Peptides against a protein of PDB entry 6MBK. Designs and how they scored, part 38

Target 1, 240 residues: chain A of PDB entry 6MBK
Amino acid sequence: GFEMVNFKEEGFGLRATRDIKAEELFLWVPRKLLMTVESAKNSVLGPLYSQDRILQAMGNIALAFHLLCERASPNSFWQPYIQTLPSEYDTPLYFEEDEVRYLQSTQAIHDVFSQYKNTARQYAYFYKVIQTHPHANKLPLKDSFTYEDYRWAVSSVMTRQNQIPTEDGSRVTLALIPLWDMCNHTNGLITTGYNLEDDRCECVALQDFRAGEQIYIFYGTRSNAEFVIHSGFFFDNNSH

## One batch from the design tools (peptide)

Design b1_p19_1_s2 (made by RFdiffusion4, then SolubleMPNN; from b1_p19_1, 7 letters changed)
Fold by OpenDDE base, seed 5:
Structure b1_p19_1_s2 (fold): chain B 240 residues (1-240), chain A 19 residues (1-19)
Amino acid sequence: as target 1 above (240 residues)
Amino acid sequence: VSEFATNGIPRDLTKPAPK
């Protein structure tokens, strides 16, 4: 009912191949296809995860390293997904000097500086961990872990991470959702959730879409500054 | 937990999709 298309203005997105009605369940993604903290724990990263407090405490960082490890693995199940991810982002970590100056006129500047500082500190910490920890020896990034790698992974997770229930529904975990996160953003209501009974993410249509139209979803109500900082894009029609 | 802050704000998808 949809296809991935590179739209000239918005980049990659999903286009309807048939008419889709509002509230129709048109897209679902089973847990087994998600990149989660649990899949990170079950990957080559697992041994290091079990020994590092920060990886255990910060699921977003675990996902970042999961992305890096899978990207470096030619036989990774998620290679098709990873290949669809941007090589660069519109997040503050990629801002040029002029863009940073623009943000100085907004309340976001403090958060931008904090993000730079935090990301740099995280990189420095994990660079040492990767170089010295025994369980890091088998990681495909052992001999190639640059700030650019980390910046990319952090930005990927920052713009795409989601909270979903654990398999037993007892806790909340973090996940990247392939295919679904290709949808571009519009104003409206959140129409995506997790169906624990069927163990899948489900997305229902925000509105009617005709065949050939781009499918948009709503990622949440945030200020423009928050979208720039946390979602990596600016939406002109967003609430302030 | 540590001196590190989270990067980004996760979307909350813990609830079932609307019916």
Scores: peptide ipSAE 0.484, ipTM 0.821, DockQ to the pose 0.828
Fold by OpenDDE base, seed 3:
Structure b1_p19_1_s2 (fold): chain B 240 residues (1-240), chain A 19 residues (1-19)
Amino acid sequence: as target 1 above (240 residues)
Amino acid sequence: VSEFATNGIPRDLTKPAPK
């Protein structure tokens, strides 16, 4: 029903291989294919997770370390997905001096500095943990954990994390959704959700797509200020 | 690629997709 294609000026996206009707369920991703806090707990990171309060309290950091461990594992199930992720991002953690100066005239500068400070402190903390904690010795990143690695993983999670229900539906957890997050964005309504009965993420078509057309979805509404802080760009048609 | 990722604020996908 669709294929991954490199589009001119837009980069990678999904293209329809047949006609897709509006509201048609064209894409679904079972829980077993997702990178979640639970899959992190069940991975090589599990023993350290069970002993570190920050990993337990902050699911986004748990996902960041899950990405780093799986990236460093040649036989990881998620290698094909990880290889599709950008090597660098336009988030504030990658801003040059001139870009920071541009934001000094706005209230966004306080959030940018906060991200820098928090990320640096987290890295310093976990660098020490990786060097000294017994359960860190078996991690594939033991001898290769740089700030560049950490900011990449944090930025990957920051730009791609989703809230989904736990398996029993009693709580909310965090997940990265392979294949689905390759869709490019357009204005509209959210047409993605979680089907707990079938235990999968489901995406229905926002509009009709003909065979050969790029498939777009709507990821949500953000203000331009939020886009700068979180995505590093402005959206011209943004109503906020 | 998802440029409109929540970028620090997770997307809420806890509800079922519309039918």
Scores: peptide ipSAE 0.505, ipTM 0.851, DockQ to the pose 0.322; fails the geometry check
Fold by OpenDDE base, seed 2:
Structure b1_p19_1_s2 (fold): chain B 240 residues (1-240), chain A 19 residues (1-19)
Amino acid sequence: as target 1 above (240 residues)
Amino acid sequence: VSEFATNGIPRDLTKPAPK
């Protein structure tokens, strides 16, 4: 009922190939297609994950490294998804000097500095871990782990990460949701949830969409981009 | 762990879709 399209000005999005009614379940993504903390643990990153307290405590960082490892793996199942991700983001970690100078006159500068500092600290820590830990030897990023790589991965995760239930529903885990996160953002109510019975993420239409129209969803106000906006930043492009 | 604060807030999709 939809197709991937590169829209002018908005980048990649989904276009309806048929009429979709409001509240209709038009999109679902099974757990097996998700990049999760669990899939990270089951990947080449697993041995290191089991030994590093930060990876265990911070699922978003685990996802970031999972993303980097899969990107560096030509035969990764998620290559098609990874190739759809932006190469850079409209987040503070990518701000130019002029943007930072402008923010110096605002309260937002403290958040920017904090994010820079935290990200730099994380990179420095994990660079050392990757270079010295025995379980890091087989990681594809072993000899090519740059700050730019980390910045990209962290930005990808912080703009796209979602909380979903674990397989047994007993706990909450983090996931990147391919296909679903290709929908561009619009204001409204969140219409996405997780169906444990069918073990899939489900999205119902926010409104009626006619064949040929772009499908928009509301990600929720907890995304990094939305958080930044609410913290004093304004971006015209909030598609992802 | 606290010295490595999270850079983003996850979206909460733990509940079923409103259908």
Scores: peptide ipSAE 0.426, ipTM 0.818, DockQ to the pose 0.702
Fold by OpenDDE base, seed 4:
Structure b1_p19_1_s2 (fold): chain B 240 residues (1-240), chain A 19 residues (1-19)
Amino acid sequence: as target 1 above (240 residues)
Amino acid sequence: VSEFATNGIPRDLTKPAPK
């Protein structure tokens, strides 16, 4: 019912291959296909995760490292997904000096600086961990872990992380949702949720889409990065 | 660990999709 398309200016998105009606369940992604904190724990990152309090405490960082590990793994199941991710982002961590100078006149500059400092501190911490921790030896990051890598992974997670229930529904965990997050954004109501009975993320169409039209969805709450870029400092049309 | 702030706000998809 849909196909991946690289749209000009918007990047990757989904295009309908048939008419899709509003409220139609057109896309679902089973848990086993998601990149979750749990899948991170069950990956090569698992031993380190079990020994590092920061990874345990911050699921978003766990996802970032999970993403980096899988990216560095040629045979990773998630390679097709990872290859669809932007190589760079228009998030604060990627702001040029001129953009930062522009923001100096706004209150947002403090948030940007905070994000810079926090990310730098995280990188420094994990660089040391990767270099010295025994359980990091098996990671593909061992000999290739740059700030650019970390910045990319953090930004990827920042813009794409989702809260979903754990398998038993008792807790909330974090997930990246392949295929689904290729949909570009539009304003509207959130039409994506998690079906715990079938253990899958489900997306119903926000509106009617004709064959050949790009499928847009409303992701709901924006990330901090998205908030900054869309909240009056400068206008960015990149909704993905 | 106080210096390790969240990087972004996750989207809440814990509820079922509308039917």
Scores: peptide ipSAE 0.460, ipTM 0.811, DockQ to the pose 0.674

Design b1_p19_1_s3 (made by RFdiffusion4, then SolubleMPNN; from b1_p19_1, 8 letters changed)
Fold by OpenDDE base, seed 4:
Structure b1_p19_1_s3 (fold): chain B 240 residues (1-240), chain A 19 residues (1-19)
Amino acid sequence: as target 1 above (240 residues)
Amino acid sequence: VSEFSTNFIPRDLTKPAPK
C-alpha cells in the first residue's frame, strides 16, 4: 500500500500506492527489524556496552553507536535503512552561526548550546574510550571516529528514537524503527504504537491518503522549539 | 553520567496504535 520515494524537498518518504483510509493499519514493523538498545547489546558493541556506564545509562547513545557500528559494517542488516537516513540534519548540531544567532531570540538557545556542549563532551569521552578500551578494538569505527560521525549518529537518534516495550513487556527500551520513520511529519494525532502481542510497531493512517500521496505521520505534541531541538522540524502553525 | 546527558525526548510508542 506504500512505497519508498525520494521526494525533492522532503527527502525520503513514503507514498501511498493505493487509497489508504484513516485509521487503517497500513504499516507495521516487527521487533526483529528494529534497531534497539538490545540489538546494540547483541552486536559488536555489546562487550563495550557491558563495560561502559554511559552506554548503559544512556540508551540513546547506545543507539548512536549502534548506528555507527552498523554503518561501518558492509554486511549489516540495517544497511538499507541506514542508507535512507539523511547525511545531515536540520537540527541544532548542524546549525550555522547565523542559524544559532536566529535562535538567540528564542528560549531554545540555551538548549542548543547545551546540546553542543554535551555532544562535544560525549564525543571527547567516547573518543578516548574507543582508543583505549579493550573492548573497543573490534569496533569498525575505532580508526574512523570523528565528531562528524558522532554528530550524525546522535542527530539520527535524536530525531528518530522511540520508546517501545521490551520483548517481555516488563520495561521500556529505545528503538529506531526502519521504514516507519521514513514518514515525514505533519500535525495531528499519534497513530503509531507497539503491539506487544504481535511484537511489532504498528502505524494506522492519520487521515485518508489517496494513491500517489505522501503519507505523513505525527511524531508527537511538541512546540516548535522542541521540534527544532529534537526533530529539526518547524511549523508556522504548530497547534501543539 | 549526568554531565554527559543531553536533551533527548524519545517518542512514546509503548501503547498500542489506535484501532
Scores: peptide ipSAE 0.403, ipTM 0.808, DockQ to the pose 0.910
Fold by OpenDDE base, seed 5:
Structure b1_p19_1_s3 (fold): chain B 240 residues (1-240), chain A 19 residues (1-19)
Amino acid sequence: as target 1 above (240 residues)
Amino acid sequence: VSEFSTNFIPRDLTKPAPK
């Protein structure tokens, strides 16, 4: 009912191949296809994860390293997904000096500087870990771990991470949702959730879409500053 | 751990999709 398309102005998105009605379940993604903290633990990163307190405490960082490891693995199941991810982001970590000056007019500047500082500290910490920890020797990024790599992975997770239930439903974990996150954002209501019975993410249509139209979703209610910081989006008509 | 905390807010998709 949909296809991946590179739109000229909006970049990659999903296009309807048939008419889709509002509230229709048109897209679902089983847990086994998600990049999760659990899949990170079960990957080549697992041994290091089991011994690093930061990876254990910060699921977003675990996902970032999971992305880096899978990107560096030619046979990764997620290669097709990773290849659809932007090589660069419009997030503060990629801002030039003039863009940072623009942010000075907003109350977000403190958060931007915090992101820079925290990301740099994280990189420095994990650079040392990757160089010295015994369980890092088997990681495909052992000899190729740059700040640019880390910035990209952190930005990818920052813009795309989702909270979903664990397999047993007892806790909340973090996930990247392939294919689904190709949908570009619009104003509206959240129409995506997790079906624990079928163990899958489910997306229902926000509105009617005709065949050939781009499918949009709503990521949530955020201020423009929060969108810029967390999602890399800016909406002139955002009243929040 | 707190020294490395970032203000990243994940989307909450823990609830079922709307009917």
Scores: peptide ipSAE 0.397, ipTM 0.805, DockQ to the pose 0.913
Fold by OpenDDE base, seed 1:
Structure b1_p19_1_s3 (fold): chain B 240 residues (1-240), chain A 19 residues (1-19)
Amino acid sequence: as target 1 above (240 residues)
Amino acid sequence: VSEFSTNFIPRDLTKPAPK
């Protein structure tokens, strides 16, 4: 019912191949296809994860390293997904000086500086860990871990991470959702959830889409400034 | 039955590393 397309203005997105009605379940992604904190623990990153308190405490950082390890692995199951990710993001970590000045007018400058500072500190910390920790020797990124790599991974997770239930529904974990996160943003209601019975993410259509139209979803109620900071998105009909 | 996910976390991704 849909296909991946590179749209000129929005970049990669999903296009309907048939008419889709509002509230129709048109897309689902089973847990086994998700990149999660649990899949990170079960990967080559697992031994290091078990010994690093920051990876254990910060699931988003665990996902970032999981993403980097899988990107560096030519036989990774998630290579097709990773290849669809942007190489750069319109997030503060990629801003030039003039773009940072623009954000000063949005009262977001302190958050931007915080992101820069924290990201730099995290990189310095994990660079040392990767160079010195015994369990890091087996990581495919051992000899290739630059700030640009880390910035990309952090930005990828920041813009795409989701909270979903654990398998038993007792706790919340973090996940990247392949294919689904290819949908570009529109204003509306959140129409994506997790079905524990079928153990899958489910997305129902926000509105009617005709065959050939791009499929949009809503990722949450935010101002454009908040979207820029946290998601890198800018929507004209959203609040400023 | 589906439970709606939290697609984007409003807080910053990054926290400082221990000194």
Scores: peptide ipSAE 0.164, ipTM 0.675, DockQ to the pose 0.065
Fold by OpenDDE base, seed 3:
Structure b1_p19_1_s3 (fold): chain B 240 residues (1-240), chain A 19 residues (1-19)
Amino acid sequence: as target 1 above (240 residues)
Amino acid sequence: VSEFSTNFIPRDLTKPAPK
């Protein structure tokens, strides 16, 4: 009922191939197609994950390394998805000197510098881990792990990560949702959720769409990167 | 672990889609 299209003004998005009615379930993604903390644990990263406390404690970093490992793997199932991801982002980690100067007059500047410092520290830590840990020798990124790689992966996760239930529904985990996150954003109500009975992410149409129209969804709460850019506000999650 | 904390705000999709 839809196709991926490059729209001239908005970039890549989804276009309806038939009429879609409001509240119609038009898109679903089974758990097996998601990039999750669990899929990271079950990948080539699994042995290192099992021995590194930071990877275990921070699911977002686990997803970042999962992205890097799969990107470096030519036979990865997620190659088609990874190739659709931006090569650069408008996140604070990519801000130029003039953008940082503009933020110096705002309350966001402290949080931006904190993010720079934290990301640099994380990179330095994991660079050492990749160079010295026995289980890192099997990682496809062993001989190619730059700050630019890490910055990209962290920014990809920051802008695209979602909370979903675990398979048994007892806990919350993190996931990247291929195909679904290709939809461009519009203002409205959130129409995406997780169906635990069928074990899939489900998206229902926000409004009627005719054949040939672009499909828009509302993603809900913006990432910190988006808040900094659009509102000058930053949610400090570093208190913990 | 606190020194490695990030300011990530994940989307909450734990609830079922509306019907």
Scores: peptide ipSAE 0.418, ipTM 0.801, DockQ to the pose 0.666; fails the geometry check

Design b1_p19_1_s4 (made by RFdiffusion4, then SolubleMPNN; from b1_p19_1, 8 letters changed)
Fold by OpenDDE base, seed 5:
Structure b1_p19_1_s4 (fold): chain B 240 residues (1-240), chain A 19 residues (1-19)
Amino acid sequence: as target 1 above (240 residues)
Amino acid sequence: VEEFANNFIPRDLTQPAPK
């Protein structure tokens, strides 16, 4: 009922191939297709994950390294997904000097600086880990782990990470949701959730879409500053 | 760990999609 399209102004998005009605379940993604903390633990990263307290404590960093490892793996199941990810982001980690200067007039500047500082510290820590830890020797990143790589992975996770239940529903974990996260944002209500019975993410249509129309979803209520910081988006009509 | 905390809130999709 949809296809991936590169829109001239909006970049990649999803387009309806048929009429989709509001509240129709038009898209679902089974757990096995998600990039999760669990899939990271079960990957080549698993041995290092089991020995590194930061990876264990910070699922978002685990996902970032999972992305990097899979990107560096030609036979990765997620290669088609990873290739659809932006090479750069409009997040604060990519801000030019003029953009940072603009933010100096806002309360967001402290969060931006904190993000830079934290990301740099994380990179420095993990650079050392990758160079020295025995279990890092099997990682495809060992000889090619740059700040740019880490910045990209962190930004990818930052903009795309979702909380979903674990398989048994007892806890919450983090996931990247291929295909679904290709939907561009619009104002509205959250229409995506997790169906634990069928073990899949489910997205219902926010509104009617006709064949040929771009499908939009709402990612949640955030301030413009939070959208910029977390997603790189600035929504002019955001009333929050 | 707190020193490395990213103040980014993931989207909460733990609930079922609306019906």
Scores: peptide ipSAE 0.448, ipTM 0.841, DockQ to the pose 0.897
Fold by OpenDDE base, seed 4:
Structure b1_p19_1_s4 (fold): chain B 240 residues (1-240), chain A 19 residues (1-19)
Amino acid sequence: as target 1 above (240 residues)
Amino acid sequence: VEEFANNFIPRDLTQPAPK
């Protein structure tokens, strides 16, 4: 019912190949296709994860490293997904001086500075870990771990991470959701959730879409500043 | 660990999609 398309202004997105009605379940992604903290633990990153308390404590960082490892792995199952990810993001970690100035009048400036500081500290920490830890030797990024790599991975996770239940539903974990996150954002209501019985992420249409139209979804209720900080989006018509 | 907090807010998709 949809196809991946590179739109001129929005970049990659999903286009309807048939008419889709509002509230129709048009897209689902099984757990096995998701990049999760669990898949990170089961990857080449697993040994290091098992011995690094920061990776264990911060699922978003675990996902960032998982993303970097898979990107550096030619045979990764997620290569088709990773290749669709932006090379750069409209997030604070990529802001130029002028862009930062626009945020100085908002409370968001504190979060921006915090992100800069924290990301730099994380990079410095993990640079040392990757250089010295025995379990880092087998990582495909061992000899290629730059701040730019880390900034990209962190920004990818920042903009795309989702909370989903674990397989048994006992806990919450973090996931990147391939294909689904190709949908560009619009204002509206959240129409995505997790079906634990079928073990899949499910998305129902926010509105009617005709064949040939781009499919948009709503990522969550946030202010424009929060969208910029966390998702890289800004909408003038955002009610928050 | 706390000093490394990114304050990233993931989307909450733990509930089923609307029907």
Scores: peptide ipSAE 0.447, ipTM 0.837, DockQ to the pose 0.900
Fold by OpenDDE base, seed 2:
Structure b1_p19_1_s4 (fold): chain B 240 residues (1-240), chain A 19 residues (1-19)
Amino acid sequence: as target 1 above (240 residues)
Amino acid sequence: VEEFANNFIPRDLTQPAPK
């Protein structure tokens, strides 16, 4: 009922190929297709994950490294997904000097500086880990791990990470959701959740969409400032 | 770990999709 389209101003998105009604379950993604902390543990990153306290404590960083490892793996199952990801983001880590200066008039500037500082520190830490840790030798990152790589991966996770239940429903884990996260954002209510019985992420339509219309979803209730910081989105008429 | 804490707020999709 939908197709991938590269929209001129919004980048990749989903377009309806048929009429979709509000509240219709039009999209679902099984767990096996998700990039999760668990899939990271089960990948070439697993041995390092098992020995690095930061990777264990910060699932978002684990996903970032998982994303980098899979990107560097030509035979990765997620190559088709990774190729749809932006090469750059509208997140603070990509802000130019003028954009940062503009933000100095806002309370968001402290969070921006914090992101810069934290990301730089994380990179420095993991650069050393990758160079020195025995379990890093098999990582494709061993020979090439730049700040730009890390910035990209962190920004990808920042903008796309989701909390979902573990397979047994006993805990919460983090996931990137291919296909679903291609939907561009609009204001509204969250219409996506996880169906544990069928073990899949499910998205119901926020509104009616006609054949040929772009399908939009709502990523979460955040202020414009928070969206810029966390998701790279800004809506002039954001009611939140 | 706290030193590395980023203000990453993931989307909460732990609940079922609304019907």
Scores: peptide ipSAE 0.454, ipTM 0.838, DockQ to the pose 0.898
Fold by OpenDDE base, seed 3:
Structure b1_p19_1_s4 (fold): chain B 240 residues (1-240), chain A 19 residues (1-19)
Amino acid sequence: as target 1 above (240 residues)
Amino acid sequence: VEEFANNFIPRDLTQPAPK
């Protein structure tokens, strides 16, 4: 019912190949296709994860390293997904000096500097871990772990991470959702959730779409400042 | 752990999609 298309103004997105009605389930992604904290634990990262307290405590960092390990693995199942990710982001970690100076006049500057400081500290810590920890010797990124790599992975997770239930529904975990996160954003209501009975992410149409139209979804209500900091985009007409 | 905390706000998809 849809295809990936490179739109002139919006970049990559999804286009309807048939008429889709409002509230129709048009897209679903089974758990086995998701990049999760659990898939990170079951990957080449698993031995290091089991020994590092920060990876265990911070699922977002675990996903960032999972993304880096899979990117460095030519035979990774997620290569087709990883190749669709941006090479750079509009997040504060990529801001030029003039953009940072502009933000100094806003309340967002404290959060931006916090992100810079935290990301730099994390990189310094994990650089040492990768160089010295016995279980890091098996990682495909051991001899090629730069700040640019880490910045990219952190920004990818920051902009794309989702909370979903664990398989038994008893806890919450983090996931990247391939294909679904290629939908461009519009105003409306959240129409994506998790179906635990079928063990899949489900997206229902926000409105009617005709064959050939771009499919838009709503990712959530955030302020423009929060969108810049966490999602890497700004809406001029955001009512919040 | 707090020293390494990033201001990440993940999307909450823990609820079922609307019917």
Scores: peptide ipSAE 0.455, ipTM 0.843, DockQ to the pose 0.896

